# Designs tried in a protein design run: peptides against a protein of PDB entry 4X86. Part 19

Target 1, 56 residues: chain A of PDB entry 4X86
Amino acid sequence: EGPQLLLSEAVSRAAKAAGARPLTSPESLSRDLEAPEVQESYRQQLRSDIQKRLQE

## One batch from the design tools (peptide; made by RFdiffusion4, then SolubleMPNN)

Design b2_p13_4_s3 (from b2_p13_4, 5 letters changed)
Fold by OpenDDE base, seed 2:
Structure b2_p13_4_s3 (fold): chain B 56 residues (1-56), chain A 13 residues (1-13)
Amino acid sequence: as target 1 above (56 residues)
Amino acid sequence: EAERLRQLLQQLE
């Protein structure tokens, strides 16, 4: 429950919720989303979002 | 909610 700490998991859940089935294979998409630089960017974004939420 | 958010921040740092 709550926000996903991993981008790959967040995207997977969002796609499932939306019923989205992209042409990109799940394996290829996961590989891209699990790349360290991508995860780092997501981490920073998520941190920023949570910090802003706590300040509200 | 705030408690959970703080926990999440801790995991991200």
Scores: peptide ipSAE 0.531, ipTM 0.901, DockQ to the pose 0.899
Fold by OpenDDE base, seed 4:
Order: structure tokens, then C-alpha cells, then sequence
Structure b2_p13_4_s3 (fold): chain B 56 residues (1-56), chain A 13 residues (1-13)
């Protein structure tokens, strides 16, 4: 329901919707996606996307 | 809607 604020959750939802399973273990994938620098980049991108949507 | 988007934006800032 709506965009996820966490990248890990966003990826999980996308994978489920696509019927795709990652080749790496869920634990390894989560570790990478939960890295602070990765989450910060996602936060900035999500903010930008929302701002663009509000301008439409 | 826009209201929900503004709420999300507020959470990200």
C-alpha cells in the first residue's frame, strides 16, 4: 500500500510482484539493502520522486 | 492522493 520508506521492503515487494527470487540469501540481500549509505540514497531518491509527483 | 504524498514527504525530511 503505497511506496515503502525502506529500500529492503520496497525490493521485497517488487520481487514478490514479479514472481522473482534473488539468487543470494535473503540475509545477505537484506544486509546490503539495509546499509546506512544505501538507505540514505534511497531516501533522497524517494523524496525526489514524491516531489515530482506532487508537481504533476 | 496529494495529502498522503505530503505525509510521506514529511516522514522523509
Amino acid sequence: as target 1 above (56 residues)
Amino acid sequence: EAERLRQLLQQLE
Scores: peptide ipSAE 0.534, ipTM 0.902, DockQ to the pose 0.925
Fold by OpenDDE base, seed 3:
Structure b2_p13_4_s3 (fold): chain B 56 residues (1-56), chain A 13 residues (1-13)
Amino acid sequence: as target 1 above (56 residues)
Amino acid sequence: EAERLRQLLQQLE
């Protein structure tokens, strides 16, 4: 429950909720989603989103 | 909700 701090978990949750399956292999997808630069970008975006929510 | 969000924010910083 709540927002996922890891992009890989966020994507997994979203895919499950939508009943969708990726075209790429699980290993390739995990590699892309767990890349440090991708996770850092997600962290910054999530931080921004939470801050905006707290200002509502 | 706000308290949980603040906790999450702390984990990200």
Scores: peptide ipSAE 0.532, ipTM 0.902, DockQ to the pose 0.899
Fold by OpenDDE base, seed 5:
Structure b2_p13_4_s3 (fold): chain B 56 residues (1-56), chain A 13 residues (1-13)
Amino acid sequence: as target 1 above (56 residues)
Amino acid sequence: EAERLRQLLQQLE
């Protein structure tokens, strides 16, 4: 649907759409993607992207 | 779209 607020969900959706099977277990991957610093970086990037989209 | 995006933006701020 729309942009995912969580990077883990965004990656999962992207992987599914690409038919990709990560070598890393879903649990381990989610753990890494849910790390606070990673989520913060994603939040900032997503904010920027949304702002740009609103300016179109 | 724009309204939903603004809502998402608020959640991120």
Scores: peptide ipSAE 0.546, ipTM 0.904, DockQ to the pose 0.875

Design b2_p13_4_s4 (from b2_p13_4, 4 letters changed)
Fold by OpenDDE base, seed 5:
Order: structure tokens, then sequence, then C-alpha cells
Structure b2_p13_4_s4 (fold): chain B 56 residues (1-56), chain A 13 residues (1-13)
């Protein structure tokens, strides 16, 4: 359904779409990607990327 | 897609 608001979900879906099997457990990876500072950085980047896309 | 992007942007602001 297009861009994901959560980085953890975005990465999970990207891995699935690529048929990739990360060596790191999904739970451990999600824990790291759901950290508030990481999610905030993703939110800012996603906003910027969407704004750029809308300007194309 | 554009409408979906605008919706997402609103949720991020």
Amino acid sequence: as target 1 above (56 residues)
Amino acid sequence: ERERLLELLKQLE
C-alpha cells in the first residue's frame, strides 16, 4: 500500500518483497527499528521524500 | 498515488 509510516514495517515489507531472509531475528530487528529516535529520524526523512515526490 | 501521498504527509505533520 505504498510508503509505510513505520520504519520497522517498511523494512519488513522490503525484505519480504525481495525474498530476503535477514540473519537477524525479525523481533530483534523490529526492536531496533522501533526505537523512538530511529522512528523520528525516519518520520522526518519520509516527510522530506514525500514532499520531493509531490514536486516532481 | 498523489492523493495517498498527501494523506501520508498529513499524518506526518
Scores: peptide ipSAE 0.570, ipTM 0.905, DockQ to the pose 0.882
Fold by OpenDDE base, seed 3:
Structure b2_p13_4_s4 (fold): chain B 56 residues (1-56), chain A 13 residues (1-13)
Amino acid sequence: as target 1 above (56 residues)
Amino acid sequence: ERERLLELLKQLE
């Protein structure tokens, strides 16, 4: 369905597709993935990746 | 796909 703007959602969908279950509790993992600094890094990387794709 | 990517890029900027 295309790239997700939220890292937490991207990871959740990837894990579901792979049939993977993290050892860390879902709540703790989501909290870590939703941290502002982590989301900001993801936002910058996603922007860069989209820009590269548009240049292909 | 291209239009969707442009839309996403707009949301990230």
Scores: peptide ipSAE 0.567, ipTM 0.906, DockQ to the pose 0.903
Fold by OpenDDE base, seed 1:
Order: C-alpha cells, then structure tokens, then sequence
Structure b2_p13_4_s4 (fold): chain B 56 residues (1-56), chain A 13 residues (1-13)
C-alpha cells in the first residue's frame, strides 16, 4: 500500500514483515510512537524520503 | 507509484 503517514502504522507493518514481536505491550509502544514530537520527526523524514524518490 | 507519492507529499506539507 506504499508509505504510511503514521509512524505507529509504519512500525507495525515493518515488524510484521520482519516476523518480529515487540517485547513491550502494543499499547505502550503505540503511545510512545504517537507522541507529537516523534510523529513530527517522522513526518519530516518521510517528506525528505519522498522528495528524494521523486527526484530519481 | 509517482502519483501516490505526490498525494502523500501534499498531505505532509
């Protein structure tokens, strides 16, 4: 389905693809990943990555 | 793919 706008969803899909199981509860992990400052950093990185891909 | 990436970029800006 392509890149995910939400870090929590991106991590969930990456973990599933790798066959990795988080040792912490999904709720606790999601809480950390949904923090505004973390999401903002992800947003900026994702924007940069998309821009680079469009320049290829 | 390219069109989807442009749509995502618009949502991020």
Amino acid sequence: as target 1 above (56 residues)
Amino acid sequence: ERERLLELLKQLE
Scores: peptide ipSAE 0.570, ipTM 0.906, DockQ to the pose 0.893
Fold by OpenDDE base, seed 4:
Structure b2_p13_4_s4 (fold): chain B 56 residues (1-56), chain A 13 residues (1-13)
Amino acid sequence: as target 1 above (56 residues)
Amino acid sequence: ERERLLELLKQLE
């Protein structure tokens, strides 16, 4: 389906694909993943990755 | 899909 713009969604998808069940509660995990500084870092990395993919 | 990637890039910028 392609990359997720939100880190929380990316992690959720990855966890499902791996059949993984995190020990951290969904609420606590979401809180950490939705932190603005974390999302901003993810946004920058995702942008860089997409740009590199477009060069391939 | 290149067009999909371009759309995502636009949303990130």
Scores: peptide ipSAE 0.567, ipTM 0.905, DockQ to the pose 0.887

Design b2_p13_5_s1
Fold by OpenDDE base, seed 1:
Structure b2_p13_5_s1 (fold): chain B 56 residues (1-56), chain A 13 residues (1-13)
Amino acid sequence: as target 1 above (56 residues)
Amino acid sequence: ELQELQELIQQLQ
């Protein structure tokens, strides 16, 4: 229900910004990046990183 | 809480 901060979306945006094409198919890469354990770890790290920046 | 962080993340990405 809450805001979905998807690692797959972040990687897609980063790849576009860099003009890079993944060697792995986008579907397979997205599946791996959308795994619940990976997604949760990313959410926690991203929250922590933003909080650190706001404290500077 | 997470909504505000999401908005900040979207600005940084």
Scores: peptide ipSAE 0.023, ipTM 0.543, DockQ to the pose 0.283
Fold by OpenDDE base, seed 2:
Formats: structure tokens, sequence, C-alpha cells
Structure b2_p13_5_s1 (fold): chain B 56 residues (1-56), chain A 13 residues (1-13)
């Protein structure tokens, strides 16, 4: 229970915005990005980046 | 503090 910080969603949006099709299928990529350790790393990085921006 | 940051993150996604 926490904010829905879905890395898979963020990557999918970024890929669409860039007009890029990943070599990895969206389904396989989503599966990899939904791994708990990957998701946690993303949450920590996102938090850190926002904190840095607030200090600028 | 953390809750406000979570709300900001939620707006970015």
Amino acid sequence: as target 1 above (56 residues)
Amino acid sequence: ELQELQELIQQLQ
C-alpha cells in the first residue's frame, strides 16, 4: 500500500512519447519491470530526484 | 513529509 508508482507504466508512456518501439515486447518488458526489486529501486530514485528538484 | 511527496509523485504519473 503506497502511491502507485508503476515503473512499467512510466516506461510505456515514455516509449509512446518517443515513438520508440522497444525490442522487447511490451508484455515481457512489463513483466521485468514489475519485479519487486526493480520497482523499489524506481521508487527510491524517483523520490530522490524529486527531493533534489525541491532543493534547487 | 513523505505523504506530500507521494502526492506530488502521483501527479507526475
Scores: peptide ipSAE 0.024, ipTM 0.540, DockQ to the pose 0.244
Fold by OpenDDE base, seed 3:
Structure b2_p13_5_s1 (fold): chain B 56 residues (1-56), chain A 13 residues (1-13)
Amino acid sequence: as target 1 above (56 residues)
Amino acid sequence: ELQELQELIQQLQ
């Protein structure tokens, strides 16, 4: 199994680290962040950022 | 190809 880097998980971890709470329910936020088009955009951005970092 | 680095990033998040 490959590592699962979900945007919803990343946002949840970031919010916890910052002591921030979403204004919407966690379930609603997760639904929006786990939408296929959003997750695909995040995957592409993450890949791009990793590739850029490797080129630095 | 980038799986190991992705795993490391996941640990930092």
Scores: peptide ipSAE 0.022, ipTM 0.525, DockQ to the pose 0.164
Fold by OpenDDE base, seed 4:
Structure b2_p13_5_s1 (fold): chain B 56 residues (1-56), chain A 13 residues (1-13)
Amino acid sequence: as target 1 above (56 residues)
Amino acid sequence: ELQELQELIQQLQ
């Protein structure tokens, strides 16, 4: 059991922080970002990024 | 170690 990593949530937070609005409808964007293959790729990248930070 | 990893995850999201 690890922390639930959601790319859709990360993108939503980033958009809010930047004051940006997606060009695509939020529903369509969320659907694309919640695709299992995309989510798995994000999990792997996030893990790699964190490992790099821990090695600095 | 694992807890620091979780905290970094929370900062990135």
Scores: peptide ipSAE 0.024, ipTM 0.523, DockQ to the pose 0.219

Design b2_p13_5_s3
Fold by OpenDDE base, seed 4:
Structure b2_p13_5_s3 (fold): chain B 56 residues (1-56), chain A 13 residues (1-13)
Amino acid sequence: as target 1 above (56 residues)
Amino acid sequence: ELEELRRLIEELE
């Protein structure tokens, strides 16, 4: 199994890099970001973006 | 590398 490309992980990394603190609890934010429809949309966008980069 | 990006696409298919 390859690395799981989770939106929750991406947001956590971005927040850490920016020194940002979410206003909501980490648990509530993770729950929203781990929703199947949100994860599927992120997967599709990420795939599209990677495909565009391969064409550059 | 281009190979790493190809692998990421395969994982997302």
Scores: peptide ipSAE 0.112, ipTM 0.708, DockQ to the pose 0.219
Fold by OpenDDE base, seed 3:
Structure b2_p13_5_s3 (fold): chain B 56 residues (1-56), chain A 13 residues (1-13)
Amino acid sequence: as target 1 above (56 residues)
Amino acid sequence: ELEELRRLIEELE
């Protein structure tokens, strides 16, 4: 299985690690984070950030 | 570490 580069997965992992719970329902938050435009923006940012790190 | 970052870029292309 390749790394899941989903924003929803990243947020879920971060929330679990921090012991944090969203103020909104988890289902509503997941739906918002899984929106195609949000996922595409995250993909672009992640790509840019990784490329920047490889150039350091 | 660099190899994993390169793989992640390849998966994002």
Scores: peptide ipSAE 0.110, ipTM 0.707, DockQ to the pose 0.221
Fold by OpenDDE base, seed 5:
Structure b2_p13_5_s3 (fold): chain B 56 residues (1-56), chain A 13 residues (1-13)
Amino acid sequence: as target 1 above (56 residues)
Amino acid sequence: ELEELRRLIEELE
């Protein structure tokens, strides 16, 4: 299986890099970010962004 | 660089 392009993973990496701590528990934040509608929206945006980058 | 982006698109299809 290829790299898991999960929004939850991307947000976790960004938060760690920024030294940011969410006000909500990491578990609650992950649950919200793993919602199917959120993940689908992220997948579509990521695909669009990558396609735009390949056309530059 | 572009090869990795192409792979990511393929995984998102």
Scores: peptide ipSAE 0.115, ipTM 0.709, DockQ to the pose 0.219
Fold by OpenDDE base, seed 2:
Structure b2_p13_5_s3 (fold): chain B 56 residues (1-56), chain A 13 residues (1-13)
Amino acid sequence: as target 1 above (56 residues)
Amino acid sequence: ELEELRRLIEELE
């Protein structure tokens, strides 16, 4: 249901935009960022940030 | 638009 805003995707986009090469293996980083608890924390933060902007 | 942000919130609930 809906476009899942993945932290892994956000980090990948940010790294590409910055021209940054991760010091860690991209595969290891992706695995860590795809962890359910990390994704849930990102979802909560993103929701909070959007809500704050809507209240401005 | 504000409506797109509202949709994103709804998808994140």
Scores: peptide ipSAE 0.115, ipTM 0.708, DockQ to the pose 0.219

Design b2_p13_5_s4
Fold by OpenDDE base, seed 1:
Structure b2_p13_5_s4 (fold): chain B 56 residues (1-56), chain A 13 residues (1-13)
Amino acid sequence: as target 1 above (56 residues)
Amino acid sequence: DLEELRELVEQLE
């Protein structure tokens, strides 16, 4: 349906919002953040956080 | 599930 919630995307948005520029290239950062194990941990974290929020 | 939550987040954005 909508864009998938990826850590790389979230970090990119956060960086833009903060006016921050990574020391490494955005492409390099994205590659690291798109690693399957990183994305899986983020997915679990995100689910947990949202579920907690829904129960508040 | 996660997909349902994603849809919810999308609605909030």
Scores: peptide ipSAE 0.147, ipTM 0.715, DockQ to the pose 0.289
Fold by OpenDDE base, seed 2:
Structure b2_p13_5_s4 (fold): chain B 56 residues (1-56), chain A 13 residues (1-13)
Amino acid sequence: as target 1 above (56 residues)
Amino acid sequence: DLEELRELVEQLE
């Protein structure tokens, strides 16, 4: 469908932009962030945030 | 762009 809105991708981009290297290896961090329950929580938060912006 | 945001919401629902 449309663009993938993955938490792992968002975190990776944010870390890179900040010039920060996580203490956890990128591979391990990505694995944790790709857990279904984590991704679902992110999806819900992202939807809420976007809806709030649309209401402003 | 508001239309792009609407499309993103649609994908998340």
Scores: peptide ipSAE 0.137, ipTM 0.730, DockQ to the pose 0.187
Fold by OpenDDE base, seed 4:
Structure b2_p13_5_s4 (fold): chain B 56 residues (1-56), chain A 13 residues (1-13)
Amino acid sequence: as target 1 above (56 residues)
Amino acid sequence: DLEELRELVEQLE
């Protein structure tokens, strides 16, 4: 329904906001961050964080 | 806002 909430996208946005550069190649970092198990963990954390915010 | 957050949760269910 909406845009995908990828960890790789979140990291990219955070790095840009902080003016930071990855120590490894962007391609290598993206590959690690886009691993299915990593993305699933991020999805669970993100859902939890949003639910906590909704409870405030 | 809260509506945007609810929509995000829906996407993550």
Scores: peptide ipSAE 0.143, ipTM 0.732, DockQ to the pose 0.218
Fold by OpenDDE base, seed 3:
Structure b2_p13_5_s4 (fold): chain B 56 residues (1-56), chain A 13 residues (1-13)
Amino acid sequence: as target 1 above (56 residues)
Amino acid sequence: DLEELRELVEQLE
């Protein structure tokens, strides 16, 4: 069990926290962030980062 | 909360 981890959600959360606004339309940005190859790369990096943290 | 991190890894596998 656990929440689904999406790059688009992470970016949106980070942008809100920083008070930042995208330079492109939200739809275009979401399309890029939700592309399968981008999401897969994010999944791999996130898994790697968490595993490294668990090893510390 | 190491257990939560382990659960997150499980979701990513």
Scores: peptide ipSAE 0.143, ipTM 0.733, DockQ to the pose 0.219

Design b2_p13_6_s2 (from b2_p13_6, 8 letters changed)
Fold by OpenDDE base, seed 1:
Structure b2_p13_6_s2 (fold): chain B 56 residues (1-56), chain A 13 residues (1-13)
Amino acid sequence: as target 1 above (56 residues)
Amino acid sequence: SAQLLQLLEQLQQ
């Protein structure tokens, strides 16, 4: 249990907000973005970014 | 770590 900030979801929302669509199938993109190593890197980046904001 | 992610989640909503 805990917060679920998936990169795939973040990209999906960003694309939706921008009115953009991927050149490849959305399913393929989601699969790549949900890869464990990619998700972990994203989580670490989010944590780092939040920490930076808190220190400002 | 989870607390920081929770904070961001709140900000996104």
Scores: peptide ipSAE 0.027, ipTM 0.540, DockQ to the pose 0.195
Fold by OpenDDE base, seed 5:
Structure b2_p13_6_s2 (fold): chain B 56 residues (1-56), chain A 13 residues (1-13)
Amino acid sequence: as target 1 above (56 residues)
Amino acid sequence: SAQLLQLLEQLQQ
């Protein structure tokens, strides 16, 4: 519940901005990046990054 | 915090 930014979506946006494409299929990459343990780590990192930014 | 995540989500647009 609540707001959620998926790592897979973040990577997709970053790749587009950089003009880069993954060597593996987008579907395979998305599958890996949407794994619960990976997404949870990303969520924690996002929270940490935001908190650091607010403290600057 | 869900609010912090929401803020970053908005910035990622």
Scores: peptide ipSAE 0.028, ipTM 0.549, DockQ to the pose 0.196
Fold by OpenDDE base, seed 3:
Structure b2_p13_6_s2 (fold): chain B 56 residues (1-56), chain A 13 residues (1-13)
Amino acid sequence: as target 1 above (56 residues)
Amino acid sequence: SAQLLQLLEQLQQ
């Protein structure tokens, strides 16, 4: 439908901000987080969370 | 909607 919001990118940014280092390779992490069902769930959750914040 | 996704993408930056 519209733009893609990548969970893998969000996790990467959060990890860097916290000074955390993945125990697995970045490629492996990206592969897992970019699975279609996981990505769709993240999109729905992100949408819901932002909508809730706007309504508060 | 596509518009909402676009807004969320901007907020993610």
Scores: peptide ipSAE 0.023, ipTM 0.533, DockQ to the pose 0.127
Fold by OpenDDE base, seed 2:
Structure b2_p13_6_s2 (fold): chain B 56 residues (1-56), chain A 13 residues (1-13)
Amino acid sequence: as target 1 above (56 residues)
Amino acid sequence: SAQLLQLLEQLQQ
């Protein structure tokens, strides 16, 4: 429910854009990034950043 | 917060 902006997807896009490779396997990284608590923190930060931008 | 959710959905596109 609601918008799903996954941290794992964001990191994957950033890594691809930068031509960077993770030191660990992509699968392991994705697993860590998709942890519920990590994903929720990212969602909250993203929301906060957007709010800050709108206030500028 | 509806506006914020809409903006997030746009970013998801």
Scores: peptide ipSAE 0.023, ipTM 0.517, DockQ to the pose 0.192

Design b2_p13_6_s3 (from b2_p13_6, 8 letters changed)
Fold by OpenDDE base, seed 5:
Structure b2_p13_6_s3 (fold): chain B 56 residues (1-56), chain A 13 residues (1-13)
Amino acid sequence: as target 1 above (56 residues)
Amino acid sequence: SSQLLALLQQLQE
């Protein structure tokens, strides 16, 4: 249970919204962002951020 | 009123 959000997708959407392109290939960036430990850290951060907002 | 929650939820779509 918890927020379901892929970091790779979040970064991709944020980059598009900002009009930014990564200096490395999209494939290389996706590979790094899809690493399990990175994704887990993002999930924890996402949960924390949501909880912080709910407490305000 | 918080934009952050809405933004995070939008990213989940």
Scores: peptide ipSAE 0.029, ipTM 0.554, DockQ to the pose 0.095
Fold by OpenDDE base, seed 1:
Structure b2_p13_6_s3 (fold): chain B 56 residues (1-56), chain A 13 residues (1-13)
Amino acid sequence: as target 1 above (56 residues)
Amino acid sequence: SSQLLALLQQLQE
């Protein structure tokens, strides 16, 4: 339900914007960041942050 | 809830 925000994609975008590149292989990093438990935690945190902003 | 989804969509763009 709702938009699919991937932590791996967010990190990739942030890295590109900052001109930074991972020391490990991008594929390995993406694999770690796409792990279900990591992705779910990110989604929950993102939703929580947005809710806090809306309630301010 | 609709506002939250809208902001999530905005973050993806």
Scores: peptide ipSAE 0.026, ipTM 0.555, DockQ to the pose 0.260
Fold by OpenDDE base, seed 2:
Structure b2_p13_6_s3 (fold): chain B 56 residues (1-56), chain A 13 residues (1-13)
Amino acid sequence: as target 1 above (56 residues)
Amino acid sequence: SSQLLALLQQLQE
């Protein structure tokens, strides 16, 4: 239960920065991105990426 | 930076 950066928030920021818009509704996208299994995968990836950067 | 990695891992748990 450590620090939690939501995947939905990360994707929203990325989309805004790129000027991209989902083909489906923003609500539908957010719903999918906030699914527990998806969020967990993101948490693991984030952790992995940080570790890789420190090992470089 | 192994101790830094360990700290980050601990914070993520």
Scores: peptide ipSAE 0.033, ipTM 0.548, DockQ to the pose 0.262
Fold by OpenDDE base, seed 4:
Structure b2_p13_6_s3 (fold): chain B 56 residues (1-56), chain A 13 residues (1-13)
Amino acid sequence: as target 1 above (56 residues)
Amino acid sequence: SSQLLALLQQLQE
């Protein structure tokens, strides 16, 4: 297994950096972002983005 | 960069 980077944590950091506030409740947002299928998609996208970045 | 790519690929697997 690879290292786990939570999408919910990534979104929270990005939102804070941008000064953005979620329109939904924090609990609902966390639940959606931590869903297994969403988290797996993020893991795959993160891997792909890192690989593309290094190949540029 | 090939070395770093290979390391990151292995870590992600």
Scores: peptide ipSAE 0.033, ipTM 0.552, DockQ to the pose 0.304

Design b2_p13_6_s4 (from b2_p13_6, 8 letters changed)
Fold by OpenDDE base, seed 5:
Structure b2_p13_6_s4 (fold): chain B 56 residues (1-56), chain A 13 residues (1-13)
Amino acid sequence: as target 1 above (56 residues)
Amino acid sequence: SEALQALLQQLQQ
């Protein structure tokens, strides 16, 4: 349950929008972004942020 | 961690 948005996808889109490219290999970046604990933290933050907006 | 950090630093520019 909760927002279904992968951090790796979110970061990729944000980086593209900002015109930024990783200085390391895409594989290394993906490894970091796809780490379960990192993804879970992002999901929790995203859910929290949405809830805050709804409560305003 | 290093790869993600590098990207975040680049985004701060």
Scores: peptide ipSAE 0.073, ipTM 0.605, DockQ to the pose 0.028
Fold by OpenDDE base, seed 1:
Structure b2_p13_6_s4 (fold): chain B 56 residues (1-56), chain A 13 residues (1-13)
Amino acid sequence: as target 1 above (56 residues)
Amino acid sequence: SEALQALLQQLQQ
């Protein structure tokens, strides 16, 4: 994992790990998660979280 | 939007 990980990929991995299965098309879900504004917010949050962990 | 909301609902415990 890292700041370059796409939110769509992160959610896919998390859903698989949790045993959750989307009731809709995975492609439709990916389209929502790959929206530029959503991905940028995720990148910023992920970077912030990593920095927080390093400082603890 | 509906697909994302559906997944989020599934993840609610």
Scores: peptide ipSAE 0.071, ipTM 0.603, DockQ to the pose 0.026
Fold by OpenDDE base, seed 2:
Structure b2_p13_6_s4 (fold): chain B 56 residues (1-56), chain A 13 residues (1-13)
Amino acid sequence: as target 1 above (56 residues)
Amino acid sequence: SEALQALLQQLQQ
């Protein structure tokens, strides 16, 4: 079991920090964010960003 | 989709 870097968790934290609330249920939002293709895109972006920072 | 869009809109305010 490696590190779990979930977009849904990241967005939840960001929303809380910003005081933002979904106009629909949080379950609906989670469903969108936990879609495999969305999660994969986030993982790739995160990895890319980390690699860029390491190269600076 | 609606939930995500609504959240994005709120973050823009």
Scores: peptide ipSAE 0.038, ipTM 0.545, DockQ to the pose 0.026
Fold by OpenDDE base, seed 4:
Structure b2_p13_6_s4 (fold): chain B 56 residues (1-56), chain A 13 residues (1-13)
Amino acid sequence: as target 1 above (56 residues)
Amino acid sequence: SEALQALLQQLQQ
């Protein structure tokens, strides 16, 4: 329901584009990014941002 | 938390 994109995937793409590489373990980063509350907040923000763009 | 925070710091220019 609604637009969905994993935060972990979005961050990975952004990091790659910026040439940034995590100094910590990929597992730890993934765990942080895939936490339910974090992912849900991202989903809501993404949905909101898309709606704003469509309304502009 | 540490991992995400570290990445965010790296992205700061």
Scores: peptide ipSAE 0.076, ipTM 0.608, DockQ to the pose 0.027

Design b2_p13_7_s1 (from b2_p13_7 with E6R E7Q E13Q)
Fold by OpenDDE base, seed 3:
Structure b2_p13_7_s1 (fold): chain B 56 residues (1-56), chain A 13 residues (1-13)
Amino acid sequence: as target 1 above (56 residues)
Amino acid sequence: EAEELRQLLEQLQ
């Protein structure tokens, strides 16, 4: 339910919008982006950024 | 647009 706030999805959207092709293989990139510790860090940063935006 | 941001925060809890 609602938007999925996953780093892997955000990176995919950004890459598509920019027409970017990363040097890292898709398999390696996905593995890194889907790591639990990476996703948790992203979640925390995203929460912080949204909170800051709401305070403006 | 604060409404959407609050919804996102709820999902991130």
Scores: peptide ipSAE 0.381, ipTM 0.855, DockQ to the pose 0.684
Fold by OpenDDE base, seed 2:
Structure b2_p13_7_s1 (fold): chain B 56 residues (1-56), chain A 13 residues (1-13)
Amino acid sequence: as target 1 above (56 residues)
Amino acid sequence: EAEELRQLLEQLQ
């Protein structure tokens, strides 16, 4: 429901935009980025960043 | 756009 806010998706988009290739396979990178604790940290950071933007 | 940002915040709760 709604836009996907997964870190793995965000990193993939950023890498593509920068023309960067990871040293590890995309599959391995995605696995690491999909770890629950990593996703939770990203969610919190994203929320914080959006809140700061709204305060500007 | 603030409205869109607030919508994203709602999803992140």
Scores: peptide ipSAE 0.377, ipTM 0.854, DockQ to the pose 0.698
Fold by OpenDDE base, seed 5:
Structure b2_p13_7_s1 (fold): chain B 56 residues (1-56), chain A 13 residues (1-13)
Amino acid sequence: as target 1 above (56 residues)
Amino acid sequence: EAEELRQLLEQLQ
């Protein structure tokens, strides 16, 4: 339960909102975006962003 | 909303 905090999901939402289609196949893009190091970096950035927002 | 953000932080710990 709870929201999925995957970069792949965030990118998917952003692409949809922009009406954009990646040149890379969605499967390949998702694979890249779900790499552990990428996900960890995203997690850290997202945590930082949320903390900053809470400080407003 | 602050509470939702705090819950997200919990998931990110």
Scores: peptide ipSAE 0.382, ipTM 0.855, DockQ to the pose 0.713
Fold by OpenDDE base, seed 4:
Structure b2_p13_7_s1 (fold): chain B 56 residues (1-56), chain A 13 residues (1-13)
Amino acid sequence: as target 1 above (56 residues)
Amino acid sequence: EAEELRQLLEQLQ
């Protein structure tokens, strides 16, 4: 549960696509990426990026 | 597609 557009989910998809593995444990990385302040920053950035795309 | 982007944008409000 939580936000539908988690940064942790985006990072996981990107890592899989790139064939990359995190240097830290998946649990530690997820914990950091799911911090409320990080999620809020990601939400704002994503909204900004989408708005820019719609303006093209 | 703009419609999909607008739907995503609404989820982020």
Scores: peptide ipSAE 0.367, ipTM 0.854, DockQ to the pose 0.632

